# Peptides against a protein of PDB entry 3J47, part 3

Target 1, 121 residues: chain A of PDB entry 3J47
Amino acid sequence: IRLTNQLKSLKGLQSKLKDVVEYLDKVINKELPINHTILGKLQDVFNLLPNLGTPDDDEIDVENHDRINISNNLQKALTVKTNDELMVIYISNLVRSIIAFDDLIENKIQNKKIQEQRVKD

## One batch from the design tools (peptide; aimed at target 1 L7)

Design b2_p24_8_s3 (made by RFdiffusion4, then SolubleMPNN; from b2_p24_8, 11 letters changed)
Fold by OpenDDE base, seed 4:
Parts: structure tokens; sequence; C-alpha cells
Structure b2_p24_8_s3 (fold): chain B 121 residues (1-121), chain A 24 residues (1-24)
């Protein structure tokens, strides 16, 4: 029961994050104007996230190195107040990395659910 | 697991705020 609710919440999150990426891609492609209110909210959002680049010292996975680079590039884009276009690109890359992370979590929860079902049969 | 569940919950709350701003 708990795992099925977690999987439902993750799918809801993935859909919302996809809608955010589709919006940011339209801004990057100059199909929509830059909305500074939306960008400011996205900044506040990602500043409230714990640094996606402190793995506890025990798993150097290649995927963590790409997330550290995205987070560092976002922090650089956020500190350089003068290039909103570059900031939109880095936020888009960060949101894509969070979607890929959500997919990994969904896969881990699905695998756990399959194993729990096999132990009951 | 708990820290990840809290992170996902924050991202979900914030994605819902973004959706409300995109609908205006």
Amino acid sequence: as target 1 above (121 residues)
Amino acid sequence: EEELEELLKKIEEEAEELKKELEK
C-alpha cells in the first residue's frame, strides 16, 4: 500500500516537472518571453533543495558527477545576475536531471514492489 | 530514503506552485 502511493506521487511529480521543462524549452527557443516572476520562483525552489552534489562520501557514481556539474553551473548562473538566457538553460538542465532522478527512484520502488510480491507468492 | 522523500515532497509542492503561475 505505501509503495503504491509513493509510485503515484512520483508519477504526478514527473508529469509536473515535464510541463516545467516544456515551458523552459519554449523560453530557450524564444517562442515565449522570459517571465522573471517564474524564473525567480524557480530560483527560490532550487535554492531550497539541498545541494544535489553532496553524496555522503561512499558512492562516486558517474551520475553524481553530472549532477554536481549542473548544480555548480546553476549556482554560477544564479550568482551572475546579468544573463537570464544562460540561467534558463541551466535551470532546464537541472530540472532534466531531477526527472532522470525521479525515474531512477520510480524504478527502484517498482523493483522493491516486485521483490515483495515474489516473497508473498 | 527519508531525506529523498522530503526532497521529492519539496519539489512536488514547488512544481504545483509553478503550475499555478503558468495558468495565469
Scores: peptide ipSAE 0.077, ipTM 0.609, DockQ to the pose 0.074
OpenDDE base, seeds 1, 2, 3, 5: peptide ipSAE 0.065, 0.074, 0.064, 0.071; ipTM 0.609, 0.611, 0.590, 0.603

Design b2_p24_8_s4 (made by RFdiffusion4, then SolubleMPNN; from b2_p24_8, 12 letters changed)
Fold by OpenDDE base, seed 2:
Structure b2_p24_8_s4 (fold): chain B 121 residues (1-121), chain A 24 residues (1-24)
Amino acid sequence: as target 1 above (121 residues)
Amino acid sequence: EEELEELLKKIEEEAKKLKEELEK
């Protein structure tokens, strides 16, 4: 039951984050103007997401280096109040990295459910 | 714009549910 609820919430988050990427891609392609209110709200949403950029200090894998670089680049873009186009690009990359992480979690949750079913049969 | 604000609110609501399910 718990793993089913986690998987449902994760899929719901992933679907909506994909819609945000499609929006940000239109902004990058200059099909839509940059909206600073939307960028601010995206930052608030990412601050509410579990810190996908703080592994507790014990997993040195190559995937963490890219996430640390994306988080540092986002923080740098957020501190540099003058390049909204770079901020949109960094937010888009962060969202894509969150989606890829969510896919990994989804795969782990599905594999665990399949194992739990096989132990009950 | 309003549709995107509603989408962001829906993302926040799903993130909150996910957090609550992870903390149980």
Scores: peptide ipSAE 0.143, ipTM 0.706, DockQ to the pose 0.038
OpenDDE base, seeds 1, 3, 4, 5: peptide ipSAE 0.110, 0.072, 0.133, 0.113; ipTM 0.667, 0.634, 0.694, 0.670; seed 5 fails the geometry check

## One batch from the design tools (peptide; aimed at target 1 L10 L17 F46)

Design b2_p25_1 (made by RFdiffusion4)
Pose (drawn by RFdiffusion4):
Structure b2_p25_1 (pose): chain A 91 residues (1-28, 36-48, 72-121), chain P 25 residues (1-25)
Amino acid sequence: IRLTNQLKSLKGLQSKLKDVVEYLDKVIHTILGKLQDVFNLNNLQKALTVKTNDELMVIYISNLVRSIIAFDDLIENKIQNKKIQEQRVKD
Amino acid sequence: ELIEETEENIEKMEELIEEMEEEID
């Protein structure tokens, strides 16, 4: 789902670029200004990425903890299944 | 001036598209 959404966003840019190229050819405004703002707003993320890296580490750790908890419950389920099997054999 | 600004914008848009496609891939 996230991927489809990202593609939709890129699609708009692609189409928007084509339109802009065609517009320029014909010319040979507000949209242009908006685009420029967006441009000014990955490069900048470079410095900002430094911080993001730290935050990514934290969210990785959290995921690991969740995986451990899920494994614990999984072991319990497996034990219950074994007990059920033993009871069936006895029967 | 308007033509030049628009051309610059196009270049930037092309670069941006390339970067976004690479990120998605």

Design b2_p25_1_s2 (made by RFdiffusion4, then SolubleMPNN; from b2_p25_1, 15 letters changed)
Fold by OpenDDE base, seed 4:
Structure b2_p25_1_s2 (fold): chain B 121 residues (1-121), chain A 25 residues (1-25)
Amino acid sequence: as target 1 above (121 residues)
Amino acid sequence: DLVKKMQEVIEQLEKLIKEQEELLS
């Protein structure tokens, strides 16, 4: 029961991240305009990712190590520190930011589809 | 450029979440 609920929650998070990637692809392909509110919410997500690591790694050199450091910190967070109360707080905040972001993306995509339909009518 | 970097970080997160899903299955 607990494991099944964790797996279901993880699948839900994976689906929401996929929606984020699909949105970013549309922005990269110029199918959607850049939305600064959406990018701001993504920045909030990214600012929470380094904090999923050990609180002792204050050395993030911002230009080429960010991906490896974020991946390693998050991987260490998910695999080694599942009992850390701080980790639970950071993951909870990250998940809330991703949910709020997904809802914003869905609302913006739907609003654009409605506008494109109104221009065809 | 920034949007592409953001996308790649999210794709890495998706990969990590998938790896955790496979470990829990």
Scores: peptide ipSAE 0.096, ipTM 0.692, DockQ to the pose 0.297
OpenDDE base, seeds 1, 2, 3, 5: peptide ipSAE 0.093, 0.089, 0.084, 0.096; ipTM 0.687, 0.680, 0.673, 0.690; seed 2 fails the geometry check

Design b2_p25_1_s4 (made by RFdiffusion4, then SolubleMPNN; from b2_p25_1, 14 letters changed)
Fold by OpenDDE base, seed 1:
Structure b2_p25_1_s4 (fold): chain B 121 residues (1-121), chain A 25 residues (1-25)
Amino acid sequence: as target 1 above (121 residues)
Amino acid sequence: SLVTLMQELISKLEELIKELEEKLK
């Protein structure tokens, strides 16, 4: 139940991210002007995104480190004072849901490994 | 450059969501 609800929330976020990508593509292609209000809202989103990804202690994959570094560098560069408290609250809840979802997946993987080890013993 | 950078971040977030979905299967 909790995982399903979190997955649904993530799918909703994914759909919104897709819409944003389509907007950004149109801006890059000069089909739409840059809207600073939209960019400001996106900056607010990124400011609230924690470092997504506890490095799985076992996968020091160079790719994850590069992704985290780019996210951190960009978060620092995009740090802006939020002016929409309601949006901040909404995005904070989404981010917390993503983190909780990631934690649940990691816990499931760990529990599976423990069960597999117990069957071998 | 800012728009491009934001697009790259969004693409990475989408990839992360996809990876999490695959790990859940």
Scores: peptide ipSAE 0.017, ipTM 0.435, DockQ to the pose 0.210
OpenDDE base, seeds 2, 3, 4, 5: peptide ipSAE 0.017, 0.017, 0.018, 0.018; ipTM 0.439, 0.423, 0.409, 0.405; seeds 4, 5 fail the geometry check

Design b2_p25_3 (made by RFdiffusion4)
Pose (drawn by RFdiffusion4):
Structure b2_p25_3 (pose): chain A 91 residues (1-28, 36-48, 72-121), chain P 25 residues (1-25)
Amino acid sequence: IRLTNQLKSLKGLQSKLKDVVEYLDKVIHTILGKLQDVFNLNNLQKALTVKTNDELMVIYISNLVRSIIAFDDLIENKIQNKKIQEQRVKD
Amino acid sequence: SLEELKNELLEELEELLEKAEELEE
């Protein structure tokens, strides 16, 4: 789902660029200003990425913890299944 | 990749904005 959403966003840019190229050919405004703003708003993320890296590490750790908890419950389930099997054999 | 595509689109956008400025001049 996230991927489809990202693609939709990029699609708009692609089409938008084509329109802009055609527009310029024809010319040979508010949209242009807006685009400029967006441009000014990955390069910048470079410095900002430094901080993101730290936060990414934290969210990785959290995911690891969750995986451990899931493993624990999984072991219990496996033990229950074994007990059920033993009871069936007895029967 | 999507990141590479985004970068290519942004490069094209930058070039088009430069061209738009040149035409305004």

Design b2_p25_4_s4 (made by RFdiffusion4, then SolubleMPNN; its pose is not in this set)
Fold by OpenDDE base, seed 1:
Structure b2_p25_4_s4 (fold): chain B 121 residues (1-121), chain A 25 residues (1-25)
Amino acid sequence: as target 1 above (121 residues)
Amino acid sequence: SDIELMQQVIEQLKKLIEEKKKEIE
C-alpha cells in the first residue's frame, strides 16, 4: 500500500512537472503569455529542491546555473551563512509552497468524498 | 526573533498538511 501510494504520488508530481515544462516551452516560443503566478510557484518549488536532493547530482545541466546558484545560496544562508535576508526569502517561499500544497490536499479530499458519495448512490 | 516565529509557523503548517494527508489515506 505505501509503495503504491508513493509511486502514484510521484507519477502525479511527474505529470504536473511535465505540464509546467510544456507551459514554459509555450511561453518561451511566445505561444502563450507569461503567467507570473505559475512562475512564482515554480520558483517556490526550486527553492525547496536543495532540501530534497542529495548533494552528488553533478548532472544538473550548466544552463540553469543562475537559478541553481540562487538555490544554493539560499541553502548556504540556512546551513552555513546567517544571511538573514536570504533566509527570510527562503522561509517566505517555503510558506507559500506549504499553503499551495495544503490547498491541493484539500481539493483531493473533496474529490474523494464526492467519489465515495457517488459509489454509495 | 522574526525568523524563529516563521519557523514555528512552518512547523505548524507541516503538521496540518500531514494530518490532511492522513485523512486522504
Scores: peptide ipSAE 0.024, ipTM 0.580, DockQ to the pose 0.023
OpenDDE base, seeds 2, 3, 4, 5: peptide ipSAE 0.022, 0.023, 0.018, 0.019; ipTM 0.553, 0.514, 0.510, 0.506

Design b2_p25_7_s1 (made by RFdiffusion4, then SolubleMPNN; its pose is not in this set)
Fold by OpenDDE base, seed 2:
Structure b2_p25_7_s1 (fold): chain B 121 residues (1-121), chain A 25 residues (1-25)
Amino acid sequence: as target 1 above (121 residues)
Amino acid sequence: SEEIEKLRELLEKLEKEIEEKLKEL
């Protein structure tokens, strides 16, 4: 039961991340306008995870030592097979940050797909 | 534009890492 719920939560996060990637692709391709509210929320997510990128982003202000530690622990939890409980804790925090705007992103993607279909008919 | 592409790449990496973890379980 607990493990199944954890796996369900991870699958949910994966789906939400996919929706965000698809949204960003549409913004990059100029199919959707830039939404600064969505981008701001994404920045908030990344501010919780400063080291999910290449280690060479040395410009992240040293003042957030606690955020660096949290990010390093998340990255470690994602890469190390034996840290499933640690992974769930950090992923749960990330999910809380993402869940608040995913529905808006999905709705925008769906609305655009509907408009594109109507133009092809 | 460049910042959005960086964000996309980071999210795609995170998605792939989660997918790999789910395949191992």
Scores: peptide ipSAE 0.080, ipTM 0.662, DockQ to the pose 0.347
OpenDDE base, seeds 1, 3, 4, 5: peptide ipSAE 0.069, 0.074, 0.063, 0.064; ipTM 0.653, 0.647, 0.645, 0.643

## One batch from the design tools (peptide; aimed at target 1 L10 L13)

Design b2_p26_1_s1 (made by RFdiffusion4, then SolubleMPNN; its pose is not in this set)
Fold by OpenDDE base, seed 3:
Structure b2_p26_1_s1 (fold): chain B 121 residues (1-121), chain A 26 residues (1-26)
Amino acid sequence: as target 1 above (121 residues)
Amino acid sequence: SEELKKLKEKFEKLLKEVEEKIKELE
């Protein structure tokens, strides 16, 4: 049950991260206007979790250490896993807050497509 | 514009990490 819930949460996060990447791509391509509020929140994700998406993202954060004495490779692996799980939880919460405007974004995309079709006709 | 590209790249890397974790759990 725990493993299933973790997998479900990760898949949910995966979907939302894809949406974020797609959004940023559209902004870069000038398909959507720049929203400084959204961009600021997206930047805050990495300000709060600087090790994510870097070669060092699997490192043990000393500040987030469990109360276990890491003396062997197994304990280190377990600690790394725990830290990764915590990071997923935090990112999920942040992403959910940021993507709360997904419906608005989708509506803007649709409106732009309609406008472009009118101009081409 | 360059900053936006860097931000996008960071999220792409994070996405890749999540995908790898999903693969490990399956």
Scores: peptide ipSAE 0.508, ipTM 0.923, DockQ to the pose 0.395
OpenDDE base, seeds 1, 2, 4, 5: peptide ipSAE 0.421, 0.410, 0.403, 0.410; ipTM 0.904, 0.898, 0.897, 0.901

Design b2_p26_2 (made by RFdiffusion4)
Pose (drawn by RFdiffusion4):
Structure b2_p26_2 (pose): chain A 91 residues (1-28, 36-48, 72-121), chain P 26 residues (1-26)
Amino acid sequence: IRLTNQLKSLKGLQSKLKDVVEYLDKVIHTILGKLQDVFNLNNLQKALTVKTNDELMVIYISNLVRSIIAFDDLIENKIQNKKIQEQRVKD
Amino acid sequence: EADELNEEANELLDELKEELEKYNEL
């Protein structure tokens, strides 16, 4: 789902670029200003990425903890299944 | 897939910037 959404966003840019190229050919405004703003707003992320890296590490750790908890419950389920099997054999 | 989308997006932005520069020259 996230991917589809990202693709929709990129699609708009692609189409928007084509339109702009065609518009410029024809000319040979508000949208242009807006685009410029967006441009000014990955490069900048480079410095900002330094911080993101730290945060990414924290969210990785959290994911690991969740995985451990899920394993624990999984072990319990496996034990219950074994007990059920033993009871059936006895029967 | 995300890296490819980022690369495409950057190429499109560079191209768009070039078109804006051309427009400003006019």

Design b2_p26_5 (made by RFdiffusion4)
Pose (drawn by RFdiffusion4):
Structure b2_p26_5 (pose): chain A 91 residues (1-28, 36-48, 72-121), chain P 26 residues (1-26)
Amino acid sequence: IRLTNQLKSLKGLQSKLKDVVEYLDKVIHTILGKLQDVFNLNNLQKALTVKTNDELMVIYISNLVRSIIAFDDLIENKIQNKKIQEQRVKD
Amino acid sequence: DEEIEEAKELVEKLDEYLKEKLEELE
């Protein structure tokens, strides 16, 4: 789902660029200003990425913890299944 | 003319950016 959404966003840019190219050919305004703002707003992320890296580490650790908890419950489920099997054999 | 040239530069930059994002998604 996230991927489809990202694609939709990029699709708009692609179409928007084509329109702009055609527009410029014809010319040979508000949208242009808006686009410029967006441009000014990956490069800049470079410095900002430094911080993101730290945050990514924290969210990785959290995921690991969740995985451990899920494994614990999984072990319990397996034990219950074994007990059920033993009871069936006895029967 | 200058405004057209600036717009063309902007389009080129944005096209490069789009290509980067498409590559990241692949």

Design b2_p26_5_s1 (made by RFdiffusion4, then SolubleMPNN; from b2_p26_5, 10 letters changed)
Fold by OpenDDE base, seed 1:
Structure b2_p26_5_s1 (fold): chain B 121 residues (1-121), chain A 26 residues (1-26)
Amino acid sequence: as target 1 above (121 residues)
Amino acid sequence: SKEIEEAKKLVEKLQQLIEELLKELE
C-alpha cells in the first residue's frame, strides 16, 4: 500500500513535470511572458536535484542544510539503482516542492489556451 | 532564453528518470 501510494505520487509528478515543460516551451516560444516567481520556484526544485548530466547540475544551495541532505540522498538513491523504494521516497520530496507552484503554471497555461480558443472561434 | 532552455532539459531528464523508475516498479 505504501509503495502503491508512492507510485501514484510519482505518476502525479510526471504530469506536473509535463506542465512545467509546456510552460517553459511557451516561454521559449514567446507565447507567455517570463514569470520570475515560477522560475524562482523551479530553481528551488533544481537545487534539490542530483547531478543529471547537464551544465547546470552543479547548482545546489550549499547554504541550506536541509536541501543538501535531500539532494545527497536523492543522488545516492539514483546512482545505486537497487533500492527503488528509497528512490521513490526521496523523489516524493521533490513532488511536494513542485506541487507548491504547479497551480501557478497550470493557471498560466490554461488561461492561454482559453484565449487561443476564443480567437479561433 | 538559454537558461530557460537548460531548465527545460533538466526537467526532461528528470521526467525520463521517473519514467524509468515507474517502469521498473510496475
Scores: peptide ipSAE 0.295, ipTM 0.845, DockQ to the pose 0.305
OpenDDE base, seeds 2, 3, 4, 5: peptide ipSAE 0.189, 0.188, 0.230, 0.285; ipTM 0.782, 0.779, 0.809, 0.838

Design b2_p26_5_s2 (made by RFdiffusion4, then SolubleMPNN; from b2_p26_5, 16 letters changed)
Fold by OpenDDE base, seed 2:
Structure b2_p26_5_s2 (fold): chain B 121 residues (1-121), chain A 26 residues (1-26)
Amino acid sequence: as target 1 above (121 residues)
Amino acid sequence: SSSIEEARKLAEELQKLIEEQLQQLA
């Protein structure tokens, strides 16, 4: 049960991140306009992930103690090679943050696909 | 555009981390 929950949480996050990457690719390729609401939410998520292997992520917002603590815990959860119960909690929190805007991302991608199909027809 | 590109890279890196965790758990 514990392992299943961990896998489910991680798979959920993975799926949503795939949507994010796809969306960002569309924006970069100028296939979709920039949505500042989505970008703002992404920034909020990434601010909780200071050390994802990018050298520039060292800037921690010292003003928010809660965010710092969450960020540290989340980072640990993502790097630990143990089946720790805390990983479920930390990943779940991250997933919840991403869920808040994932539906909007999917809708925009789908709408673009529909428009592209209409042009081809 | 630069910030969006950075966001993409961060998302991809996070995807990698998640995949690694999945591989360890499975």
Scores: peptide ipSAE 0.152, ipTM 0.757, DockQ to the pose 0.411
OpenDDE base, seeds 1, 3, 4, 5: peptide ipSAE 0.137, 0.138, 0.143, 0.140; ipTM 0.745, 0.739, 0.745, 0.745

Design b2_p26_5_s3 (made by RFdiffusion4, then SolubleMPNN; from b2_p26_5, 12 letters changed)
Fold by OpenDDE base, seed 2:
Structure b2_p26_5_s3 (fold): chain B 121 residues (1-121), chain A 26 residues (1-26)
Amino acid sequence: as target 1 above (121 residues)
Amino acid sequence: SSEIEEARKLAEELEKLIQEKLEELK
């Protein structure tokens, strides 16, 4: 049960991140316009992320000590090779943050695919 | 555009990290 719940949380996060990547690729390729609402929500998610080894990862508002603590805890959860409750908690929180806008991203991607298919037909 | 590209890279990196965790759980 515990392992299954952990896998479910991680799979959910992975799926949503894939949607984010696909959306951003379409924006980069000028297939979709920039949606600042989506980007703003994405920034909110990234502000909760730990340093993943990218130099620009740290646009964390240093003034928000609570966010720093959350980020540090998430980093621990993601780096430690354990399947403990800490990982479950922080991954779940991250998933919840992404859920807030993922449906909108997916809808835009799907709508574009439908339009492209209609043109080919 | 640069910011969007950076966001894409971050998302991809995190996706890979999650995949690694999934493999550890299996």
Scores: peptide ipSAE 0.113, ipTM 0.700, DockQ to the pose 0.408
OpenDDE base, seeds 1, 3, 4, 5: peptide ipSAE 0.106, 0.093, 0.111, 0.040; ipTM 0.685, 0.677, 0.696, 0.570; seed 5 fails the geometry check

Design b2_p26_5_s4 (made by RFdiffusion4, then SolubleMPNN; from b2_p26_5, 15 letters changed)
Fold by OpenDDE base, seed 2:
Order: sequence, then C-alpha cells, then structure tokens
Structure b2_p26_5_s4 (fold): chain B 121 residues (1-121), chain A 26 residues (1-26)
Amino acid sequence: as target 1 above (121 residues)
Amino acid sequence: SSEIEQARKLAEELEKLVEELLKQLE
C-alpha cells in the first residue's frame, strides 16, 4: 500500500513536470507572459537538483547545509538508482515542492487551450 | 529568455529521470 501510494506520487510528479515543460514552451513562444512567481518556485525546485543527469558530479553548494544534504540525497536517489525505497522517498519530497504551484500552471495552459479552440470555431 | 530555456531543459531532464524510475519500480 505504501509503495503504491509512492508510485502514485511519482506519476503525479511526472504529470506535473510535463505541465511545467508545456508552460515553459508557451512562455518561450510568447503565447503566455512570464510569471515570475512560477519561475521563482521552479528555481527553488531546481536548486534541489544541482547536478541533474550527472551522477558523478560532486558539486556542493555550501550556502545552506540542510539544502546540501537534501540535495545530495535527492541527486543520489535520482541518478544512482541503487535503493528503490530511498528513491521513492526523496522523489516524494520533490513532489511536495512541485504540488504547491502546478495548479496555477495547469490553469494557464487550460485557459490558453480554450482560447485557441474558440478562435478555431 | 535564456533562463527560461534552461528551466525547460532541466524540467525535461527531470521528467525523463522520473519516467525511468517509474519503469524500474513498476
């Protein structure tokens, strides 16, 4: 049951990340204005992942020791893939960080899609 | 604009990592 719930959280994270990518694409294409609140929250998320895709990178941001430990553990969980339980736990923490702002992103994307459909009609 | 592009790239990378993790855990 616990693992099932954790997998559900991971699936939720994946969906939210897709929303983020879609949102950013629309901003890049000037279909939506830049929202600095969203960008700030994204930066907070990415600051927990300093070396995405580089498991051998040992760069340490010494500015915040607590963040360093969390970031290192999360990075290890995402890239080393040695302990499934730890991977799920650390990703769940990331999910919680992203949930806080995804609703706003989704609403903006949906509103844009509705507007585009209205133009086609 | 460059910062947004970087953010998009990072988000895509993270999405791929999560997908790979899901494939391994399912």
Scores: peptide ipSAE 0.245, ipTM 0.829, DockQ to the pose 0.308
OpenDDE base, seeds 1, 3, 4, 5: peptide ipSAE 0.223, 0.213, 0.214, 0.211; ipTM 0.817, 0.810, 0.810, 0.814

Design b2_p26_6 (made by RFdiffusion4)
Pose (drawn by RFdiffusion4):
Structure b2_p26_6 (pose): chain A 91 residues (1-28, 36-48, 72-121), chain P 26 residues (1-26)
Amino acid sequence: IRLTNQLKSLKGLQSKLKDVVEYLDKVIHTILGKLQDVFNLNNLQKALTVKTNDELMVIYISNLVRSIIAFDDLIENKIQNKKIQEQRVKD
Amino acid sequence: DELNNLKEELFEELEKLLEESEKILD
């Protein structure tokens, strides 16, 4: 789902660029200003990425913890299944 | 990775078009 959403966003840019190229050919405004703003707004993320890296580490650790908890419950489920099997054999 | 490359290519095109638009309008 996230991927489809990202594609839709990029699709708009691609179409928007084509329109802009055609517009410029024909010319040979508000949208242009908006686009400029967006441009000014990955390069900048470079410095900002430094911080993101730290935050990514934290969210990785959290995911690891969750995985451990899930394994614990999984072990319990496996034990219950074994007990059920033993009871069936006895029967 | 493919989408990031595509995004970078589209922004390079956008930068070039913004620069061209300023020349045309001037």

Design b2_p26_7_s3 (made by RFdiffusion4, then SolubleMPNN; its pose is not in this set)
Fold by OpenDDE base, seed 1:
Structure b2_p26_7_s3 (fold): chain B 121 residues (1-121), chain A 26 residues (1-26)
Amino acid sequence: as target 1 above (121 residues)
Amino acid sequence: LLNEIKSLEQENEELLKEVEELKKKI
């Protein structure tokens, strides 16, 4: 039951993240106008996430490399697992924020799809 | 189940990074 509920929640989040990506791509492609209210709420979502490490922050501490490699693989595996577990908590907060986008994004994406279909007919 | 959860967590992390990158382009 708990794992099935987590899986369902993660699938729900994934669907909403894909809808956000589709919205942002349409905004970048100038197919939709920029909505600063949507962008502001996206910023609030990211401010609630732990730093999803940029690949460029791996430059902090290459100088202790020789005793840490075995401990770092276990710590990196434990940190990946702990980050994955923490991500579930942050994801739960993220889902609440993304639900607040549902009415704004879905209505715009659907209205645009309907307009694009009407131009092809 | 656990492997599917882990796969979804990783894919959702990648999607979050993509959303962040796309947001930086606007």
Scores: peptide ipSAE 0.212, ipTM 0.820, DockQ to the pose 0.404
OpenDDE base, seeds 2, 3, 4, 5: peptide ipSAE 0.211, 0.207, 0.210, 0.208; ipTM 0.818, 0.819, 0.813, 0.819

## One batch from the design tools (peptide; aimed at target 1 L10 V20)

Design b2_p27_4 (made by RFdiffusion4)
Pose (drawn by RFdiffusion4):
Structure b2_p27_4 (pose): chain A 91 residues (1-28, 36-48, 72-121), chain P 27 residues (1-27)
Amino acid sequence: IRLTNQLKSLKGLQSKLKDVVEYLDKVIHTILGKLQDVFNLNNLQKALTVKTNDELMVIYISNLVRSIIAFDDLIENKIQNKKIQEQRVKD
Amino acid sequence: EAEELEEEAEELLEELEELLEEAEKLE
């Protein structure tokens, strides 16, 4: 789902660029200003990425912890299944 | 897939920068 959403966003840019190229050919405004703003707003992320890296580490650790908890419950389920099998054999 | 989208985003931004420069020349 996230991927489809991202594609939709990029699609708009692609189409928007084509329109802009055609517009410029024809010319040979508000949208242009808006685009400029967006441009000014990955390069900058470069410095910002430094911080993101730290935060990414934290969210990795959290995911690991969740995985451990899930394993624990999984072991209990497996034990219950084994007990059920033993009871069936006895029967 | 994420890397491919990042590359496409970079190409689109480069094309956008070129178009903005061209628009300024036409002003």

Design b2_p27_5_s1 (made by RFdiffusion4, then SolubleMPNN; its pose is not in this set)
Fold by OpenDDE base, seed 3:
Structure b2_p27_5_s1 (fold): chain B 121 residues (1-121), chain A 27 residues (1-27)
Amino acid sequence: as target 1 above (121 residues)
Amino acid sequence: LKEELEKLKKLFEKLLEEVDKLLEKLS
């Protein structure tokens, strides 16, 4: 039961992450306009992630290094079986954050499609 | 800005890759 629920949650997360990547691709390819609100919320997803397992290295690492460290910390948190509760909390927060802006992303994409259709008519 | 978007995309792709690996391990 617990494992099944975890798999279901992970599959949901997988689907939403694919949607985010697809959205970012469309923005990069200039198929969609830049929406700073959406981008800000996507950044907030990473900021809400607890830095699990970095030793307090006082090193003021470059902004890019911090992002890589966040990704590595996430990877570590996801792979460490001993911290299942923290992993669940972490994934739950990610899912909640993604759900919170999913409707916004979809609405903006739809609005853009409607505008493009109006120009073609 | 485009470079920053590519960086952000790369982060999500890495996260997606990790989720894929987890799903593969759990299946």
Scores: peptide ipSAE 0.313, ipTM 0.868, DockQ to the pose 0.538
OpenDDE base, seeds 1, 2, 4, 5: peptide ipSAE 0.294, 0.298, 0.290, 0.277; ipTM 0.855, 0.854, 0.851, 0.843

Design b2_p27_5_s4 (made by RFdiffusion4, then SolubleMPNN; its pose is not in this set)
Fold by OpenDDE base, seed 1:
Structure b2_p27_5_s4 (fold): chain B 121 residues (1-121), chain A 27 residues (1-27)
Amino acid sequence: as target 1 above (121 residues)
Amino acid sequence: KKEELLKLKELFEKLLEEVEKLLEEIE
């Protein structure tokens, strides 16, 4: 029962990560507009991943070490087999929240394009 | 901008690959 629910959650995460990669491809290919709020939330996923492993990493400073440390801490967090189940569930919930927010923003962008067309006619 | 989006995509592709490996280890 627990393993089947974990497997189902992980399959759900796999599907949602594919949806995020496809979204990023559409933005890179200029099929979708760049939305800085969506991209910020996608970046927040990676910023929150290192913090799920350590209750005790107090405050260390801003500005250019973080991108290399976040990628290395993400790789370390993904390679440290001991918290992966809770991390995967947490990422799944974040990715679901980001996609639900993306759907809301895309609907607003489409509605704005329809209004801009109606003002040109 | 485009390079940052490409890096972000590569990070999600790596996360997807790791989730796929975890699925293969559990199944």
Scores: peptide ipSAE 0.346, ipTM 0.879, DockQ to the pose 0.482
OpenDDE base, seeds 2, 3, 4, 5: peptide ipSAE 0.343, 0.331, 0.328, 0.327; ipTM 0.882, 0.875, 0.874, 0.876

